# Ledger of designs, part 345: peptides against a protein of PDB entry 7PB4

Target 1, 105 residues: chain A of PDB entry 7PB4
Amino acid sequence: KMLNIKEYKEKLLSTLGEFLEDHFPLPDRSVKKKKKNIQESSVNLITLHEMLEILINRLFDVPHDPYVKISDSFWPPYVELLLRNGIALRHPEDPTRIRLEAFHQ
Target 2, 218 residues: chain B of PDB entry 7PB4
Amino acid sequence: DALQMAVGYFEKGPIKASQNKDKTLEKHLKTVENVAWKNGLASEEIDILLNIALSGKFGNAVNTRILKCMIPATVISEDSVVKAVSWLCVGKCSGSTKVLFYRWLVAMFDFIDRKEQINLLYGFFFASLQDDALCPYVCHLLYLLTKKENVKPFRVRKLLDLQAKMGMQPHLQALLSLYKFFAPALISVSLPVRKKIYFKNSENLWKTALLAVKQRNR

## One batch from the design tools (peptide; made by RFdiffusion4, then SolubleMPNN)

Design b2_p29_5_s4 (from b2_p29_5, 15 letters changed)
Fold by OpenDDE base, seed 4:
Structure b2_p29_5_s4 (fold): chain B 105 residues (1-105), chain C 218 residues (1-218), chain A 29 residues (1-29)
Amino acid sequence: as target 1 above (105 residues)
Amino acid sequence: as target 2 above (218 residues)
Amino acid sequence: MEELEVLLAIFERLARLHGEVELFLEIKN
């Protein structure tokens, strides 16, 4: 039975989610950033799945400025993973901003 | 100096260079090797070269040789290790390079300046246990990293599953024993008492070099 | 570009990284 588009999307999302959980685990614990003069702020890291969601949403919600500011919640290895595999790219003038690749066919 | 020129070559040099095709490459590689084995490398040099070795910029043979000479003069920066792990996530290095990296990481563990960020990578390392080639070395690494808070029910299950698959391997036994120590309620299985914890290749490729490093830093 | 295409493109790249291309192909078809 051919899945309708909605069902197919749901299946894809679920499969991708499971895949991400299996192959891209969250780092253990929050990264404590020592600020010079302020109490240690614990930053919670987000999942790769959440990172992708943010990037995808930004692409569709704000297509004229699809860039997301890299926050402390973005685990550096995952940022690099996205960049180095052509999933995301840095803003040409602001390396602290990344966008999802457009994946032009 | 010759080392700076060599490091500069690897940093800015050709992409996908082959060891057998470039005399210049060989010259610079030998320079790095010589300095590394004689004196060790500065943390900055290790940062650059380790990143290069795992980036896929050069061929596997070159990457292997670079990685083998990642011997510190004093310390290795934790940031260098984090960067290295980021490259592992990208998967541009060969399986053999991954094995070598974990061996290196275990061997050099005490020379890493801090462990805070490395401890955050616990889950990533744990996920690599399923790779049969990596498993012995990952177990050793995890044995060094494991804290009580890392011992979770799902990880216990995974270790027990691995045991069921592979048998009671010494490296798995060592890690399970540590897990049982931290969380006895999660591990009902009886583990044999061993006088000595054994990990594969306790004599690593860097044994002589590490002795020299320790001697220089006393 | 539709969201579905973006998701597939991401999945393909990540699947290739982990040698799970078959998983990707199964869902793509």
Scores: peptide ipSAE 0.534, ipTM 0.579, DockQ to the pose 0.192
Fold by OpenDDE base, seed 1:
Structure b2_p29_5_s4 (fold): chain B 105 residues (1-105), chain C 218 residues (1-218), chain A 29 residues (1-29)
Amino acid sequence: as target 1 above (105 residues)
Amino acid sequence: as target 2 above (218 residues)
Amino acid sequence: MEELEVLLAIFERLARLHGEVELFLEIKN
């Protein structure tokens, strides 16, 4: 049975979610980061799944300014993963902001 | 000093430089090699040079030589390793460089200052088990990293499938035995009882240097 | 449809990274 577009999207989201859970590590919700000259601060990290969700939502909600500010909750390895694999781009003038790549024109 | 100049050259120097044609490059590379093997490198120097070796800025021959001399004076920063793994994901380095990196990572494992973030990269390392050239070294690395929470049903299935494909390799057997230790209910297959866990000696390239590092840090 | 294309593109890139291209192809078809 050909799945309708809605059902297909749901299947895709489910499969992608499972894939992310299986193949990508989940950061600890509370990771102690050692900052220079500052006491150990606990930072709540988000999953790659959550990061992607934020980026996708921003792209569609605010297409004229699709950039998201990188917070301390963004685990650096995930940021680098997205940037280096052509999934995200840094803002040309503000390296603290990233957007989802425009995969289609 | 000469080392600072050499590191600076690699950091800011020409893109896609050829080792065989650039006397300046060779001079700086020899400087780094000499210091690394005699005294080891500072964590900051390793951070810079390791990143360069995996970024594709230079040719494979140069990258290989840089990676071979990533010998710490004291410690390696976990952040440097995380950055390195990120470069591996981009696929700009050669297969031989990847193998060398995993060998290096295993050999230098005890000199890495922290393991928290490296442990979070468990899934990335596990995915590399599918590469036949990497598999022995990745198994060794995973043997060092594996905790109970890492032992999941899907990973058990993948390991058993890999065993079915390539046979009962010593390195795979070692990892499976550890998995069985943490989660005996997930592995119903009887594993041969081996008295000694055998991994390919990844330290061979750095044996003398590692001994020297250990002596200096006692 | 646009969102679906974005999701597929992301999935493809991540699947290639982990050698799970077959999984991606199965869902794409």
Scores: peptide ipSAE 0.503, ipTM 0.646, DockQ to the pose 0.215
Fold by OpenDDE base, seed 2:
Structure b2_p29_5_s4 (fold): chain B 105 residues (1-105), chain C 218 residues (1-218), chain A 29 residues (1-29)
Amino acid sequence: as target 1 above (105 residues)
Amino acid sequence: as target 2 above (218 residues)
Amino acid sequence: MEELEVLLAIFERLARLHGEVELFLEIKN
């Protein structure tokens, strides 16, 4: 039986979530970035799953400005992974902002 | 300095389409190789060259030669390793380059300055166990990295499945034994009591170079 | 439909990186 669109979406999200958990590390919440001079701010890193969720939501919620500002919670290896695999793009004028790639265009 | 010129060449790429591109490339590559094997490379030089070797900027032959001479004078920056792993995720490097990288990573593990971020990449390394060519080296790497918190039920299942598929491989047995040590309740299977942990260490391309590095850093 | 297409595109790219293309194909079908 062909799953309805809703059920299919749920299955896809579940499978993708499991895939991400299996293949990508969960950042430990408390990576103490020892910045030299500033107080040890414990930066909470977000998962790749959460990063993707933010990017997808921004694309659909604010299509005229789909860019997300890279925060300290964005682990650099994940950012590089997204950019280098054509999943995300940097803003042409502001390298601190990234958007989801327009796969339909 | 000849080394600085060579590193700069690889970083910036070949400027002009001169007929002597190959000769220039070879000259600079030999310069890097000579310095690396004699004295080792500075952490900054390794950072640049390792990134280049895995970026796909040059051909496989060049990348292989660069990677083979990633010998530290003192230490390797963890950031360099993290960047290198990020390039593996791009999939532009050959299978042989990936194998060589994991061999390098295991060989140079003690010379990496920090392990905190590398430990966060545990899941990525674990995913590479499915590649038959990588599996022996990844098992060795995971053996070095594994902490109690990494030993999860799904990873145990995956290792047991791999064992069922590939047979009782020494490198898998070593990793499973470590998993059983940290989480005995997750592994009900009796593992043979092996007196010696066996990893294919005999093929360490850098054995002589590493001895020299250790002697210089005493 | 657009969201599904985006999710599939992301999944495909990530699946290829980790050799899990079969998993992706199972979901796509």
Scores: peptide ipSAE 0.507, ipTM 0.639, DockQ to the pose 0.195
Fold by OpenDDE base, seed 5:
Structure b2_p29_5_s4 (fold): chain B 105 residues (1-105), chain C 218 residues (1-218), chain A 29 residues (1-29)
Amino acid sequence: as target 1 above (105 residues)
Amino acid sequence: as target 2 above (218 residues)
Amino acid sequence: MEELEVLLAIFERLARLHGEVELFLEIKN
């Protein structure tokens, strides 16, 4: 039975999720950022899956401004992974903002 | 103190109004170098300066000098290393800076307080094996990091491909031998039994400094 | 671009990174 588009999407999401869990493990959720003033703020890191979800949602929800501000919850290596592999792009004028790549051929 | 002023200078950047920008830069750089080689740097100072060295904020010459003096007084924070590795992906640093960083990372490996997050960066390091300049140092780093769970079929294939391309390099052989140890079924090729594992530059640039650090922390 | 296409594109790139292109192809087909 040819999976309908909805079912196929669900399967894809599930498979991608599993793939991300297997190959891109989440670091310890509590990264102690030493801010200027001795206050060790523990920031909860989000998964790569969650990062992608945020980026995808932003692209579709706000297509005229598809950029997401990088928060402390974004693990820097994952941000760079997305950028390095052509999945995301930095805003040309604001390096603290990234968007999902348009994947234009 | 002079060190705090120097670190602050690098962190905040040069004050635009200084007519003697180069002299000021050199002064602060020398201050950092002197303290680092004499006493080592605090983890917080390394955190700031390591990030700066790889961010592309300053020129290659300055970045190189900063990296060379990233000598800990006691420990290096894993978070500092993670941030540093993230900068390698941005491509703002020179190839020579990347090489130096990997050399530094290998040399300072035992002084890093934790390895859990660094282990998660295994794939990032492995991807750098294809760079001929980085390959020897990356192999050494991977040799230190590799666990059974890291030994995957695709990585075995990549290593074998590299061996085919580069020949039977000692550093590749060392890593392959470790892979075979963890996953003998994935490596059917007979590897020469090496009694001694040799990595390039066993005598690192920081040998004397590291000895001093070890003595101070006894 | 449809969401599905975006997901596939992301998956492909990440799969290539980990040498799991076959997994991607299985899903794409």
Scores: peptide ipSAE 0.480, ipTM 0.667, DockQ to the pose 0.209

Design b2_p29_6_s1 (from b2_p29_6, 16 letters changed)
Fold by OpenDDE base, seed 4:
Structure b2_p29_6_s1 (fold): chain B 105 residues (1-105), chain C 218 residues (1-218), chain A 29 residues (1-29)
Amino acid sequence: as target 1 above (105 residues)
Amino acid sequence: as target 2 above (218 residues)
Amino acid sequence: LDVLLQLKGKEELLRLLVEELVILEAELQ
């Protein structure tokens, strides 16, 4: 039973990875190099896959405080995507913190 | 036959050259409606027409009429339902069409050949409870689908939160009662003892047609 | 999984995949 669950999990992770790459890619940085000098800190955006990994890990590693602080690396549209689909929840008192929905609890 | 021509029209779409597109459309709709209410439709015809009704290929009025005549002769393929749900996810149909689909799904539930794949869509249906327009019908559907394995603590919390928001709705109470039956430890709240489970629209749009289908298949 | 892949709604599919993944992860703890 446990082996089958692990194998299924691996298959699911692989499928999720491929799915995210195909349907939820990072925004293309190809916005034209117009020279406006604004030190737009080249914040390296993380993938939706990486966001989910962080959120899942936090949910299981720190179940008493499963919230993750939204960093500048979190692309705002993907944060909103997770929230509106009920995948993530915003902290009731701190809007800068989100958690994964505890689908297992 | 006339039905095959009508189904083919909806599948292939209107031929550009028809000057009287609306009259042709109406003719084919009436053909499908007449056959569906008289004899029911074959599973293959339902597969085609159900997908058309939810694809956004036609206007809301047409989609509504097609969906209202999705009456089986014998069975509905589970695959047709899965495809239909897929179209709901695309969001090209109106809110009224979504409501009608859930009403249809509840009404036709016993005529679906298998439930295994539909049961895998439980989480999707459960998420649709947040839509106030869908909630009564989704509760009824979930009441039909819910197994012990579906009763999770997070779903209990969501149902209780929904009850706190919407009040003690009969359809929600029915679903909660079923959840309590499967997992009494998860629902500590005393549910009012209702002698009868009442879902809104116990009179489905298809009552007469469903009686006829059941009589033909006996 | 095959049923899920038939869903054309990418956001709904994402939710379902994550839900299943979290459930499976919990079963492995």
Scores: peptide ipSAE 0.444, ipTM 0.678, DockQ to the pose 0.823
Fold by OpenDDE base, seed 3:
Structure b2_p29_6_s1 (fold): chain B 105 residues (1-105), chain C 218 residues (1-218), chain A 29 residues (1-29)
Amino acid sequence: as target 1 above (105 residues)
Amino acid sequence: as target 2 above (218 residues)
Amino acid sequence: LDVLLQLKGKEELLRLLVEELVILEAELQ
């Protein structure tokens, strides 16, 4: 039973990875080149996959404080996407912190 | 036959050369309506027409009329329902079409050949509870679909939150009562014992047609 | 999974995939 769950999880992770690459890619850095003066915030944006990984890991590693601080590496439209779809929740008192929805609880 | 020509028209789209596109469309639509209400439609015809109604290929008025005549002769394919839900996700249909689809899905639930794939869509249907217009019909659908494995603590919380927002709606209470039946430990709140479960779907648009289908299949 | 892949709504599919992943992860704890 556990083996089957692990195999299914691996398949699901693979499918999710491919799905995110195809449908939720990072914004091309090239579009920011045209507006000269905006300080190239040297902050590398993370993928939606990496965002989800951080959120999932935090949910299970620190279940008593499952919130992740939104960094500059979090692309705002993807944060909003997660919130809008009920995948993530904002902290009630700190809008800079988000958690994954506890679908298992 | 006239029905095959009508279905083919909707599938392939209007032939460019028809001067009176609206009259031709109306003729074919009436043909589908007449056959559907008299005899029902074959599963293949429902598969084609249901997808057309939800794809946004035609205007809302046409889509609504097509969806209203999705009456089976015998059975509806589960695959047709899955494809229909896929179109709902694309969001090309109107809110009224979504409501009508959920009403249709509840009304036709017993005529769907299998439920295994539909049960896998439980989470999608549950997420649609947040839409105030859909909520009564989605509750009814979930009442029909819910198994013990679907009753999760987070879903209980969401239902209770909806109840707090919307009040003690009969359709929410019905679903919560079913959840309590499967998982009594998850619902500490005393639910009022309602002897009669009232879903808004008591006024089924297809009541007469469904009676006729059941009589033909006996 | 096969049924989910048939869905054309990318945002809804994302939610469902994450939901399932979290449930599976919890079963492995």
Scores: peptide ipSAE 0.445, ipTM 0.680, DockQ to the pose 0.838
Fold by OpenDDE base, seed 1:
Structure b2_p29_6_s1 (fold): chain B 105 residues (1-105), chain C 218 residues (1-218), chain A 29 residues (1-29)
Amino acid sequence: as target 1 above (105 residues)
Amino acid sequence: as target 2 above (218 residues)
Amino acid sequence: LDVLLQLKGKEELLRLLVEELVILEAELQ
């Protein structure tokens, strides 16, 4: 039973990864070249996959405080996407913190 | 035959810029309607026409008429339903078409050949409870689909929150009663003992047709 | 999973995939 669940989980993770790469890629840095003055925020944006991994891990590792602080590496459209779809929730008192929805609880 | 020509017209679209596009459309639509109400449609015909009705290829009036005549002769393919749900996700159909689809899905539920794939869409249907127009019909659909494994604490919370927002709706109470049956520990709230589960009669549009289908398949 | 991949709605599919993943993770905990 556990083996089947693990195998299915791995298949699902792989499928999710491919899905995210195909449908929710990071914006190409190439288009921003023309407007000089916007501080090239040297901040390396993480993928939506990496963002979800952080949120999932926090949900299970620290269930009493499952919130993650939004860093500059979090692409704002991804944060909005997760919130809009009810995948993530903002902290009620700190809008800079988000959690994954506890779909298992 | 006339039905094949009509289905082919909807599938391929109008080939020639004939001046009388509307008359041709109406002719083929009436052909489909007449056959569907008299004899029902084959699973293949439903597959084609249901996909067309939800694709946004035609106007809302045409899509509504097509969807109203999606009456099976024998069975509806589960694959047709999955494809239809896929079109709902694209959002090209009107709100009225979505409502009609869920009404149709509930009314025709027993004629769908398999339920395994539809059961995998449980989370999608559950998310649609937030749409006030869909909620009564989605509750009925979920009442038909819900298994013990679907009854999770987060879904219970969402249903209770929805009840707090919308009040004690009969369709929501019916679904909550089923949830309590499967997982009594998750629902501490005393539900009113309703002797009769009342869903909106989604079958009313197809009542006569459904009786005819049941008689043909006996 | 194969059924979910047939869905054309990207955001709806994303939600369903994440929901299922979280459920599976909980079963492994």
Scores: peptide ipSAE 0.453, ipTM 0.657, DockQ to the pose 0.824
Fold by OpenDDE base, seed 5:
Structure b2_p29_6_s1 (fold): chain B 105 residues (1-105), chain C 218 residues (1-218), chain A 29 residues (1-29)
Amino acid sequence: as target 1 above (105 residues)
Amino acid sequence: as target 2 above (218 residues)
Amino acid sequence: LDVLLQLKGKEELLRLLVEELVILEAELQ
């Protein structure tokens, strides 16, 4: 039983990875070339996959405080995507912190 | 057959060259409507037409009329329903079409051949509870679909939050009562023991058609 | 999973995939 769950999880993770790459890629850095003057804030944006990984890990590693601080590496449209779809929740007192929805609880 | 020609028209789309596109469309739509209300449609015809109604291929008025005549002769394929739900996610249909689809899905629920795949879409339907226009019909659908494994604490919280916002709606109370039946430990609130579950069934657009389908399949 | 892959709505599919992943992760704890 546990083996089947692990195999299914791995398949699901693979599918999610492919899905995110195809449908929710990072904004192409190449388009920023034309507007010279906005400070290339060298902030490396993380993928939506990496964001979800951080949120999932925090949910299970620290269940009593499952909130992650939004860093500059979090692309704002993807944060909004997670929130509007009920995948993530803002901290009630600190809007700079988000948690994954506890779908298992 | 006139029905096959009509279905083929909707599937292939309007041929550009016809000066009388609207008259041709209306003719084929009336053909589908007449057959559907008289005899019902075959599962294959429903598969094609239901997908068309939700894909955004035609205007809202046409999609609404197609969806209203999705009356089975015998059964509806579960695959057709799954495909239809997939189109709801794309958002190419109007809000009124979504409401009509959920009404249709509840009305036709017993005519769907299997429920295994539809049950996997439970989370999608549950998320649609947040839409005030959909909420009554989604509650009814969830009441039909809910199994013990679907009753999770996070869903209980969401239902209670929804009740706090909308008040003690009869459809929401029915769903909460079912949740309490499956998982009494998750719902500490005393729910009124309602002997009668009141969903808005009184305005079933298909009541007469469903009676006719049941009579033909006896 | 096969049913989920039939969904054409990107955002809804994302939510469903994450929901299922979290549930599976919890079963493995």
Scores: peptide ipSAE 0.434, ipTM 0.678, DockQ to the pose 0.807

